# Designs tried in a protein design run: peptides against a protein of PDB entry 3OIQ. Part 168

Target 1, 212 residues: chain A of PDB entry 3OIQ
Amino acid sequence: KNRIFVSSSKDFEGYPSKAIVPVQFVALLTSIHLTETKCLLGFSNFERRGDQSQEDQYLIKLKFKDRGSERLARITISLLCQYFDIELPDLDSDSGASPTVILRDIHLERLCFSSCKALYVSKHGNYTLFLEDIKPLDLVSVISTISTKSTNSSKHSSSELISECDLNNSLVDIFNNLIEMNRDEKNRFKFVKLIHYDIELKKFVQDQQKVL

## One batch from the design tools (peptide; made by RFdiffusion4, then SolubleMPNN)

Design b1_p28_2_s3 (from b1_p28_2, 10 letters changed)
Fold by OpenDDE base, seed 1:
Structure b1_p28_2_s3 (fold): chain B 212 residues (1-212), chain A 28 residues (1-28)
Amino acid sequence: as target 1 above (212 residues)
Amino acid sequence: SKEELLKQLQKTLKELSEIQRKEIEEEF
């Protein structure tokens, strides 16, 4: 079954009230909520929605029911945080109490670009998104991809039917939204407050700001 | 390395997603 690319979380308002639909999107990681009973990941593209919060536009669930699946969810969170250099409290503490992890506003310190695959599941009009896969994207690679407009489709990745155009457009839209947030004096987001703010990111933002 | 982290992440998510998908399909 073909996986549907989603450019806006508003697209789900038009989805069937009873369906299972494989979807994919690109967004920034904004929150992590891991408890003994559930794991939730928040993502956003920071699309303007009037006075609505721009955080957690894509709320993705990792479902677990047993100790085995809970362990896999915890390992997933640990590996994701290690990739993004997000400090977590030791999840493996020998105290038989499963540590609770609550991180919010991740995008204020780190730009965690992520290509996500999920299942849209609806039974009664309301939906839940379940995580199937996540590919963390390196910021240098994201900047390079946007800057070069590199249509160099490496013909050899037959398995990722993500239109390279859809990915690139979504990455551009996210950066444009971040630039608008950075210009807003009321918005907490500022590029200069990112832990990984460097000369390359500075130059890229300055060049993009001239086009907007 | 970041490459090894990605391989481990994909492996872990594949195992977890297969479990979740079966549970979702059985509950549907």
Scores: peptide ipSAE 0.700, ipTM 0.965, DockQ to the pose 0.917
Fold by OpenDDE base, seed 4:
Structure b1_p28_2_s3 (fold): chain B 212 residues (1-212), chain A 28 residues (1-28)
Amino acid sequence: as target 1 above (212 residues)
Amino acid sequence: SKEELLKQLQKTLKELSEIQRKEIEEEF
């Protein structure tokens, strides 16, 4: 099945009513909302959308109906948080209460770049995005990918039909948006407040700021 | 390792997505 690369969550406004469309996008993880009844992941490219919140532009649902699928959702959240070094309350606590996880504004502390595969599902004009796959991206790898504008490494014939260009363009757009947010005195986002802010990220941001 | 976390994540998401897709298709 052909998967559509989505550069903007505004693209969904033009999507058909009553459809199931496989999509893929790259964004920053912004929120986690895990309760007894639902699991939602918020992602954003921080595209300027007027006065609307730039958080949770992509609201992705992990659907579960039974304890088995709920457990898989909880394991998914645990593994994502372990990869990104996000502290979670113990999800495996033998206390018969399923722990609730509510994290917001994750991007203020950590840049959690993620390549997401989802299903767009619409029945009556309204849509829901359901998670099919997520690939966390390492920040060092993201920086290196953006910085190396051109090696035609014609050798990775991985049949993942996302043009290397679409991924790179989305990553650049995210960084550009973060740079704009960092320059805005009213915006809470600041690169220097990231837990993982290092000399490499500092240099990269300084070099990108000279081009914008 | 981060590589092992990725392998476990992909395995878990494959299983969850297969269940979820069936449910979505049945409800559609």
Scores: peptide ipSAE 0.700, ipTM 0.965, DockQ to the pose 0.914
Fold by OpenDDE base, seed 5:
Formats: C-alpha cells, structure tokens, sequence
Structure b1_p28_2_s3 (fold): chain B 212 residues (1-212), chain A 28 residues (1-28)
C-alpha cells in the first residue's frame, strides 16, 4: 500500500470513519507523555487554526501491552531524546516504579524536526495515529536542504516514496510559521531563547524574514 | 555517535511497530 504524505493535520477530517491508512508527515516535536500504560508524542507544524492551540496538532501513540513492548517504547524515547540532546530523568532507577516522563513545549527550547511514519486508524469516526517510524532531522541539515534547492535526488535510495519537494515545502512552511510566532509579541516562542541558537540559525532566519 | 543512535532507533521502532501493527489488525 502506498504511504500518503500529509501536509496538514486537517487532512484527517476528510479521511474514512472506518479505515487503516499508512501516512507520513514532517513536524516539530512539541511534547512527550510516557506513563506506565501509554506513550504519546505531540508534533506540530504550527499551522494557524484560528483560536485553537498550535501545539500537539499530531498526537502520535506508541502502543504497548506487555513489559517487553513497554521496554521498547522506553528505549525509543531514550534514543530520541539522546539524539535531540533532551535531558530525561534517569529511566533506569532501580525503584520498581517505571518513571513517568512528561515534557511539554519542547519547541520553546529546541527545534526537533522529525519525519514521522504512522498508521491512521479510525473506528466510529474517531481516529488514532500509531507510530511506525521516526527519523529525527538535524537542524543544520534542514537549513542546508531549504537553502540549497538540491534537486539532486541521486544519493538517498529510491525507496522513500515522499517527493523531496513535499518534504522541503513542509519544512519551509514550519519555518515561516515560526517566524510569524517570533514576530508576535504575545507568542512565547522566540528564536533567541532556543538553547541551540547560533550564528547559522540567526542568519537563516534573517534571510527568510526578508522573503516574508 | 548520532549515526549509531539512528541505527538503534530504527531497529527498535521496527520491532515495536511490527508488534503494534499485529495488535491493531487483530483488534480491527
């Protein structure tokens, strides 16, 4: 079955009320909610939705039923946080209580770009997105990809069904939305408050602001 | 390295997603 690229979480409003659909999107990681019974990852493109919160537009579930699958979910969260330099409480504490992780507003401190593969599962008009794969994207690589119109499809294997154009357009849209949030005095998001704010990101934002 | 973290992440997610997909299909 072909995987569908999703540019907006509003696309799911037009999806069947009873279906399993493989989807893919790119977004910023905004939240992590790991408990004894569930793992949820929040993602956003910060698309304007009127007066609605721009956070957690994509709520992705990792389902586990046993201690083995729970361990795999915990390892997944640990590895993802290690990649993004997100500090987690010590998950290996010998206290027989599985540690709870609740992180919110991650985008206020770090831009965690992620290419996500998920299953859209709908029953009775309600849907849940289940994580199949996540590829964390390095910010330097994201900036270079947007800045260099690299039409050279030659190095990444022909197996990623996503148009390089769809990925690039979504990355540009995310940055444009962040620039608008940065210009809004009422918005908490500011590029200068990011832990990893450097000369490269500063220059990229300044250049992109001239086009908007 | 970040590359080794990505390899471990992909391996872990492949195993978890195969389990999860079977459970979703059985419940559907």
Amino acid sequence: as target 1 above (212 residues)
Amino acid sequence: SKEELLKQLQKTLKELSEIQRKEIEEEF
Scores: peptide ipSAE 0.699, ipTM 0.965, DockQ to the pose 0.926
Fold by OpenDDE base, seed 3:
Structure b1_p28_2_s3 (fold): chain B 212 residues (1-212), chain A 28 residues (1-28)
Amino acid sequence: as target 1 above (212 residues)
Amino acid sequence: SKEELLKQLQKTLKELSEIQRKEIEEEF
């Protein structure tokens, strides 16, 4: 089955009420909710949705039913957090109680760009997104990708690959949305409050702000 | 290294996703 690139989580409103559809999107990691019974990852592209919260626009589930699959979910969260320099409580507690991890508003401290592959699973009109793959993206690589592609239109149309254009457009859209949030005095998001706010990010944001 | 983390992440997610997909298909 061909994987569909999703630019907005609103696209799912038009999806079949009974289907399994492989999808891909790029978004910022906003939340982690790991318990003994479930793992949920929140992602957002911060599309303006009226008065609704812009966090957790993509709620992605890691399904586990046994200790083996739970362990894989925990390892996934640990590795993801290690990549993004997110501090987690020790997940390897020898105490037979699986530690609960609840992180929210991750985007207020760190821009955790992620290319996600998921299964859209719809039953009876409701859907769940199940994580198939996540590729964390380095911020420097994201900035470089946006900065270089404004100049190089390489038309490689192959109808089966999620176009490198779709990824880039979504990355640009995310940054534009973050710039709007940064300009809004009511929004908690500020680039200068990011732990990794550096001269490169500052310059990039300043240059993007001139185009908007 | 970040590269090794990515490799481990992809390996872990491949295994988990194969399990999840089977369970989803069985429940569907």
Scores: peptide ipSAE 0.700, ipTM 0.965, DockQ to the pose 0.941

Design b1_p28_2_s4 (from b1_p28_2, 9 letters changed)
Fold by OpenDDE base, seed 2:
Structure b1_p28_2_s4 (fold): chain B 212 residues (1-212), chain A 28 residues (1-28)
Amino acid sequence: as target 1 above (212 residues)
Amino acid sequence: SKEELLKQLQETLEKLSKIMREEILKEF
């Protein structure tokens, strides 16, 4: 079955009330909610939705059924956080209580670009997105990809890859939305508050701001 | 390295996603 690229979480409003649909999207990681019973990852592209919160537009569930799958979810979170240089409280606490991780507003400190594969699952109109795969994207690579208009379509005709155009468009849209948020005095997001705000990101943002 | 983290992440998610798909399909 072909995986559908999703440019907006609003696309799900038009999806079947009873379906399983493989989807993919690119967004920023905004939240992590790991408990004993569930793991949720929040993502956003920061599309304007009127006065609604722009956080957690894509709420992705890691479902576990047993201790083994719970461990895999915890390892997933640990590895993701290690990749993004997100400090987690020690998940290996010798206290027999499964550590709870609650991170919010991650995008205010770090731009955690992520290419996600998920299953849209609907039974009665309501849906849940379940994580199938996540590829964290390096910010330098994202900036390079947008700047170079890389037309190197590796001819991998596999129906499971995000098209280079869809990826690039989504990355551009996210940056444009972040630029708008940065310009809004009421918005908490500011590029200069990012921990990894360097000369390269500064230059890139300044150049993109001239096009908008 | 970031490359090794990506590999471990992929291997972990492959296992987890398989388990999740099986449970989703069973409940559907």
Scores: peptide ipSAE 0.703, ipTM 0.965, DockQ to the pose 0.932
Fold by OpenDDE base, seed 1:
Structure b1_p28_2_s4 (fold): chain B 212 residues (1-212), chain A 28 residues (1-28)
Amino acid sequence: as target 1 above (212 residues)
Amino acid sequence: SKEELLKQLQETLEKLSKIMREEILKEF
């Protein structure tokens, strides 16, 4: 079955009340909630939803059933945080208590762009998204992708084109939403407060702001 | 390296996702 690209988490409101659907989206990592019994990742594209919080628009579950699968979930979180330079408490503590990790508002300090594959599971109208794959995206690569693909309409096969166009459009939409949040004095998000704010990101944001 | 982290992440998620899918399908 083909994986469905999702541009908005509102799309799930129209999904079947009893289904299993493989989905893919691109978003920023906003939260990590790891406990002894569950792991949840929050993601957002910061699509405007009125006065509702724009955080955790995509809640993705890592389900574990035993110590082996719990270990795999912990390793997944550790590797993801290592890639994004997110400081975690030592998850390998020899203390028989599984460490709890609660991170929120990750996007205020770091832009953690992520291409996610998930399984939509619904039984009774309510749904859960389960993580299948996550590809963390480097910010320099994201900026380069947005800046260069404005010019090359090369006619290659329709199925690969849709996935790349959808990815690029979603990345542009996320940046546009972040620019709007940065302009809002009430919004806590500011590009200049990012730990990795550099001359390249500054220039890119300034150039995008002239088009918006 | 970031490349090695990506490889380890993929290998970990392949294992975890298989286990998760099998459990989801048993419960469905």
Scores: peptide ipSAE 0.701, ipTM 0.965, DockQ to the pose 0.898
Fold by OpenDDE base, seed 5:
Structure b1_p28_2_s4 (fold): chain B 212 residues (1-212), chain A 28 residues (1-28)
Amino acid sequence: as target 1 above (212 residues)
Amino acid sequence: SKEELLKQLQETLEKLSKIMREEILKEF
């Protein structure tokens, strides 16, 4: 089944009021809300939306059916946080209450680039995005991909019908938006405040700032 | 390793997404 690549969460405003559509996008992880009844992941590409908050432009739901699916969702969050070096409170607390995790503004400390596959599900004009798959992207790999204009990465391209161009364009757009936020004195986002701010990221940002 | 974390993440999501899709289709 053809999966639609989405460059903006505004694209969903034009989607059918009653449909199930497989979609894919690339964005930064901005929030995690894990409770006893649901998990929500917030993502953003920081596209300007007038005076609206640039956070949580993509709200992705993990639905629980039973204790088994809840456990799988908790394992998913744990593994994702381990990959991004995000500290979570111990989810294995012997207290029979499932711990609540609320993380916000993750992008202020870490750039958690993620390629997401989701189901757009619309009923009565309202929609929900449900997680199908998430591939966390390493920042070094993101920087190298943008810098090399690598049109020839033949090794992983055979089964994922994403145009390598659509992925690269979305990654560039995210960085350009972050550069604009970094230049704005009123914006809380600053590259120098990232925990993983290194010489490579510094050089990349400086080189991109000269083109914008 | 990060590679093993990715493998475990994919295996977990394959199971979870199947369950979620079945429940979404029942409610639709």
Scores: peptide ipSAE 0.702, ipTM 0.964, DockQ to the pose 0.917
Fold by OpenDDE base, seed 4:
Structure b1_p28_2_s4 (fold): chain B 212 residues (1-212), chain A 28 residues (1-28)
Amino acid sequence: as target 1 above (212 residues)
Amino acid sequence: SKEELLKQLQETLEKLSKIMREEILKEF
């Protein structure tokens, strides 16, 4: 089945009221909600949606059916947080209470770029996105990818079903949206408040700001 | 390493996504 690349979470408003559609998008991890009964990952590309919160534009569910699937979801969250250097409470504590993890506004401290594969599932007009796969992206690799494509229009790498163009366009759009948020005095997002704010990110943002 | 984390993540998600797809399809 062909996977649809989604550039906007608004695309789902045009999706069938009864369907299962494999989708893929690139976004920043914004929230984690792990409870005893559910795991939700919030993602955003920070598209302007009027007065709606720019957070959790993509709400991705990890569904539990048993303790085995719950454990796999907890391991998934632990591994993602380890990759992004997000501090979590010990999820492996032998204390029979499943720890609740509620993280919000992750993007205010860390840019957690993620390539997500999900299933759009609708039955009655409302939809749920279920996680199929997530590839965390390294920020240095994201910056390098955006910076190098401004110079080299000529390498046909024909092998990944996502046009390398769709991924890069989405990454550029996210950065442009973050630059707009950084310029807005009312917005809490500031690049200089990121824990990983370095000279490379500073230079990249300054160079992108000159083009916008 | 980040590479080992990615490998473990992929292996975990392969197992989890299979389970979730089977449940979604049963309920659909």
Scores: peptide ipSAE 0.702, ipTM 0.964, DockQ to the pose 0.887

Design b1_p28_3_s1 (from b1_p28_3, 10 letters changed)
Fold by OpenDDE base, seed 1:
Structure b1_p28_3_s1 (fold): chain B 212 residues (1-212), chain A 28 residues (1-28)
Amino acid sequence: as target 1 above (212 residues)
Amino acid sequence: KSSLLEQLQKTLKELYEKSLPLILEEFE
């Protein structure tokens, strides 16, 4: 089955009540919930949904059933956090208790752009997204991609069939949404409060604000 | 960073492959 690019989590409202569909989306990592029994990652593109929370628009599950698969989930989270420079409490606690990690509002401190491949699984109208693959995107690369309109038609093989256009459009939309949030005095998100806020990001935001 | 990404993707792939049969069983 061909992988479907998803530009909005609202697209899932139109999906079949019983289906298995491979999907892909681009969003910011907003939350991590790792417990003894489950692992959930929250993502958002911060699209306006009226009065609904803009956080965790994409809830992605890492399923595990045994100690071996639990370990893989833990390692996955550790590596992801290492990539984004997210500080985790030492997961290597020699205490035989499975480490619990609960992080929320990650986007308030760090912009963790992620290209995610997931499996949409629905039964009886309810759905779950299972994480298949994740590609963290560096902020510098994201800014460069948006700024250069780089139609680098690099011959990515047919399996990476998400059009470079869909990725770029989603990245632009996310930044536009963040700019709107930054302008809203009631919104907690502010670019200047990001740990990695630098002159390049400042300039980029200023330039984008002139076009909006 | 490339090595880290490779490790991340490899670990996640292994987890996904192990979980997929269970996901499919719950779907049936």
Scores: peptide ipSAE 0.713, ipTM 0.964, DockQ to the pose 0.957
Fold by OpenDDE base, seed 4:
Structure b1_p28_3_s1 (fold): chain B 212 residues (1-212), chain A 28 residues (1-28)
Amino acid sequence: as target 1 above (212 residues)
Amino acid sequence: KSSLLEQLQKTLKELYEKSLPLILEEFE
């Protein structure tokens, strides 16, 4: 089955009530919920959905059933956070208690762009997304990708699955949504409050704001 | 960073492969 690129989490509203569909999307990491029984990652493109929270538009589950798989989930979260420079409480604490990690609103401090492969599974109209793969995207690379208009159609980037166009469009949409949020005085998101806010990001945002 | 990414993807793949039978069982 061909993997489907998802540009909006609303696309899932049109998906079959009973299906297994491999999907791929690009979004910002917004939350991490790791407990003894569950591991959930929240992602968002910050699409306007009326009065609904723009956070956690993609709820992605890491399923585990035993201590071994729980450990793998914990290691996965640790490695992901290490990649994004997210400070976690010491998950290796010798205290035999499974560490609980609850992080929310990650996007207020760090833009954690992620390309996710997930399995959409529905049975009775309700669905769950299971994480198959994640590729953290470096912000500098994201900015560069958006800024360099894909004039070079010729490099067959062998990642056959996502059209370079779909990826770029999604990244642009995310930034546009963030710019709108930044302009909204009621929104807590501000680019200047990002820990990694630098001259490059500032310039990029300023340039994008002129086009919007 | 490349090594970290490889470790992340490897760990997640292992977790996914272990979880997939359970996911399919719950679907049936």
Scores: peptide ipSAE 0.713, ipTM 0.963, DockQ to the pose 0.936
Fold by OpenDDE base, seed 5:
Structure b1_p28_3_s1 (fold): chain B 212 residues (1-212), chain A 28 residues (1-28)
Amino acid sequence: as target 1 above (212 residues)
Amino acid sequence: KSSLLEQLQKTLKELYEKSLPLILEEFE
């Protein structure tokens, strides 16, 4: 079955009450919840949804059942955090207790753009998204992609042709939403509070604000 | 960074492949 690109988590409201659908989306990592029994990743594009929280619009599950698969989940989270320069408490606590990681509001400190492949699984109207693959996106590359309208058909020969247009449109939408949040005095998100706020990001935001 | 990404994707793929039978079983 062809993978469906999802531009909004609201699209799932129209999905069948009993289905298995491979999906793909682009969003910011907002939360990590790793315990002995579950691993959840929260993502958001910060689409306005009235009075609903804009955080964790995509709740993605990593399923594990045994110590071996739990270890794989921990390694996955460790590698993801290493990629985004997210500081984790030393997971090597000598205490045989499985490390618990609870991070929230990651987007307030770091913009962690991610292209995610997931499996949508619904039963009786409830659904769960299971993580199949993740591609972290560098902020510099995201800015470059938006700015250059780059026809860089990256010959990533992955046969699943996500429309480069869909990816680019989603990235633009995310930035526009962040700009709106930054303008709102009541919103905690501010670009200047990002740990990696630099001259390039500043210039990009200023230029994008003129178009909005 | 390329090596890190490869390790991430490899680890996640292994986890997903192990989890998929369980996901399908719960769906049924």
Scores: peptide ipSAE 0.711, ipTM 0.963, DockQ to the pose 0.944
Fold by OpenDDE base, seed 2:
Structure b1_p28_3_s1 (fold): chain B 212 residues (1-212), chain A 28 residues (1-28)
Amino acid sequence: as target 1 above (212 residues)
Amino acid sequence: KSSLLEQLQKTLKELYEKSLPLILEEFE
């Protein structure tokens, strides 16, 4: 089955009540919830949904069944955090207790752009997204991609590849949403509060703000 | 960074492959 690009988590409202669908989306990592029994990653594109929280619009599950798979989940989280320069509490604590990691509002400190492949699984109208693959996106690369408007419409119709257009559009939408949030005095998100806020990001944001 | 990404993806793939049978079983 072809992987479906998802531009909004609202798209899932139209999905079948009983289905297995491979999906892909681009979003910012917003939360990590690792416990002894489950691992959840929250992602968001910060699409406005009325007065609802814009966080964790995509709740992605890493399922594990045993200690071995739990370890793999922990390693996955560790590696992901390492990639994004997210400081984790020492997960290596030899204390036989399964380390619990609870991170929230990651986007307030770091823009962790991620291209995610997931499996949509629905039964009885409820669904779960299971993480299949994640590609962290470098902010510099994201900025470059948006700025260059690389209309490389390489129509390579390979059914499995998300169109570069869909990716780019999603990235633009995310930034636009962040700009709106930054303008909102009630919103906690501010670009200047990002740990990695630099001259390049500043310039990019300023330029994008002029278009909006 | 490339090595880190590779390790991440490899680890996640292994996890996913191990989880997939369970996911499918719960779906049936």
Scores: peptide ipSAE 0.712, ipTM 0.964, DockQ to the pose 0.951

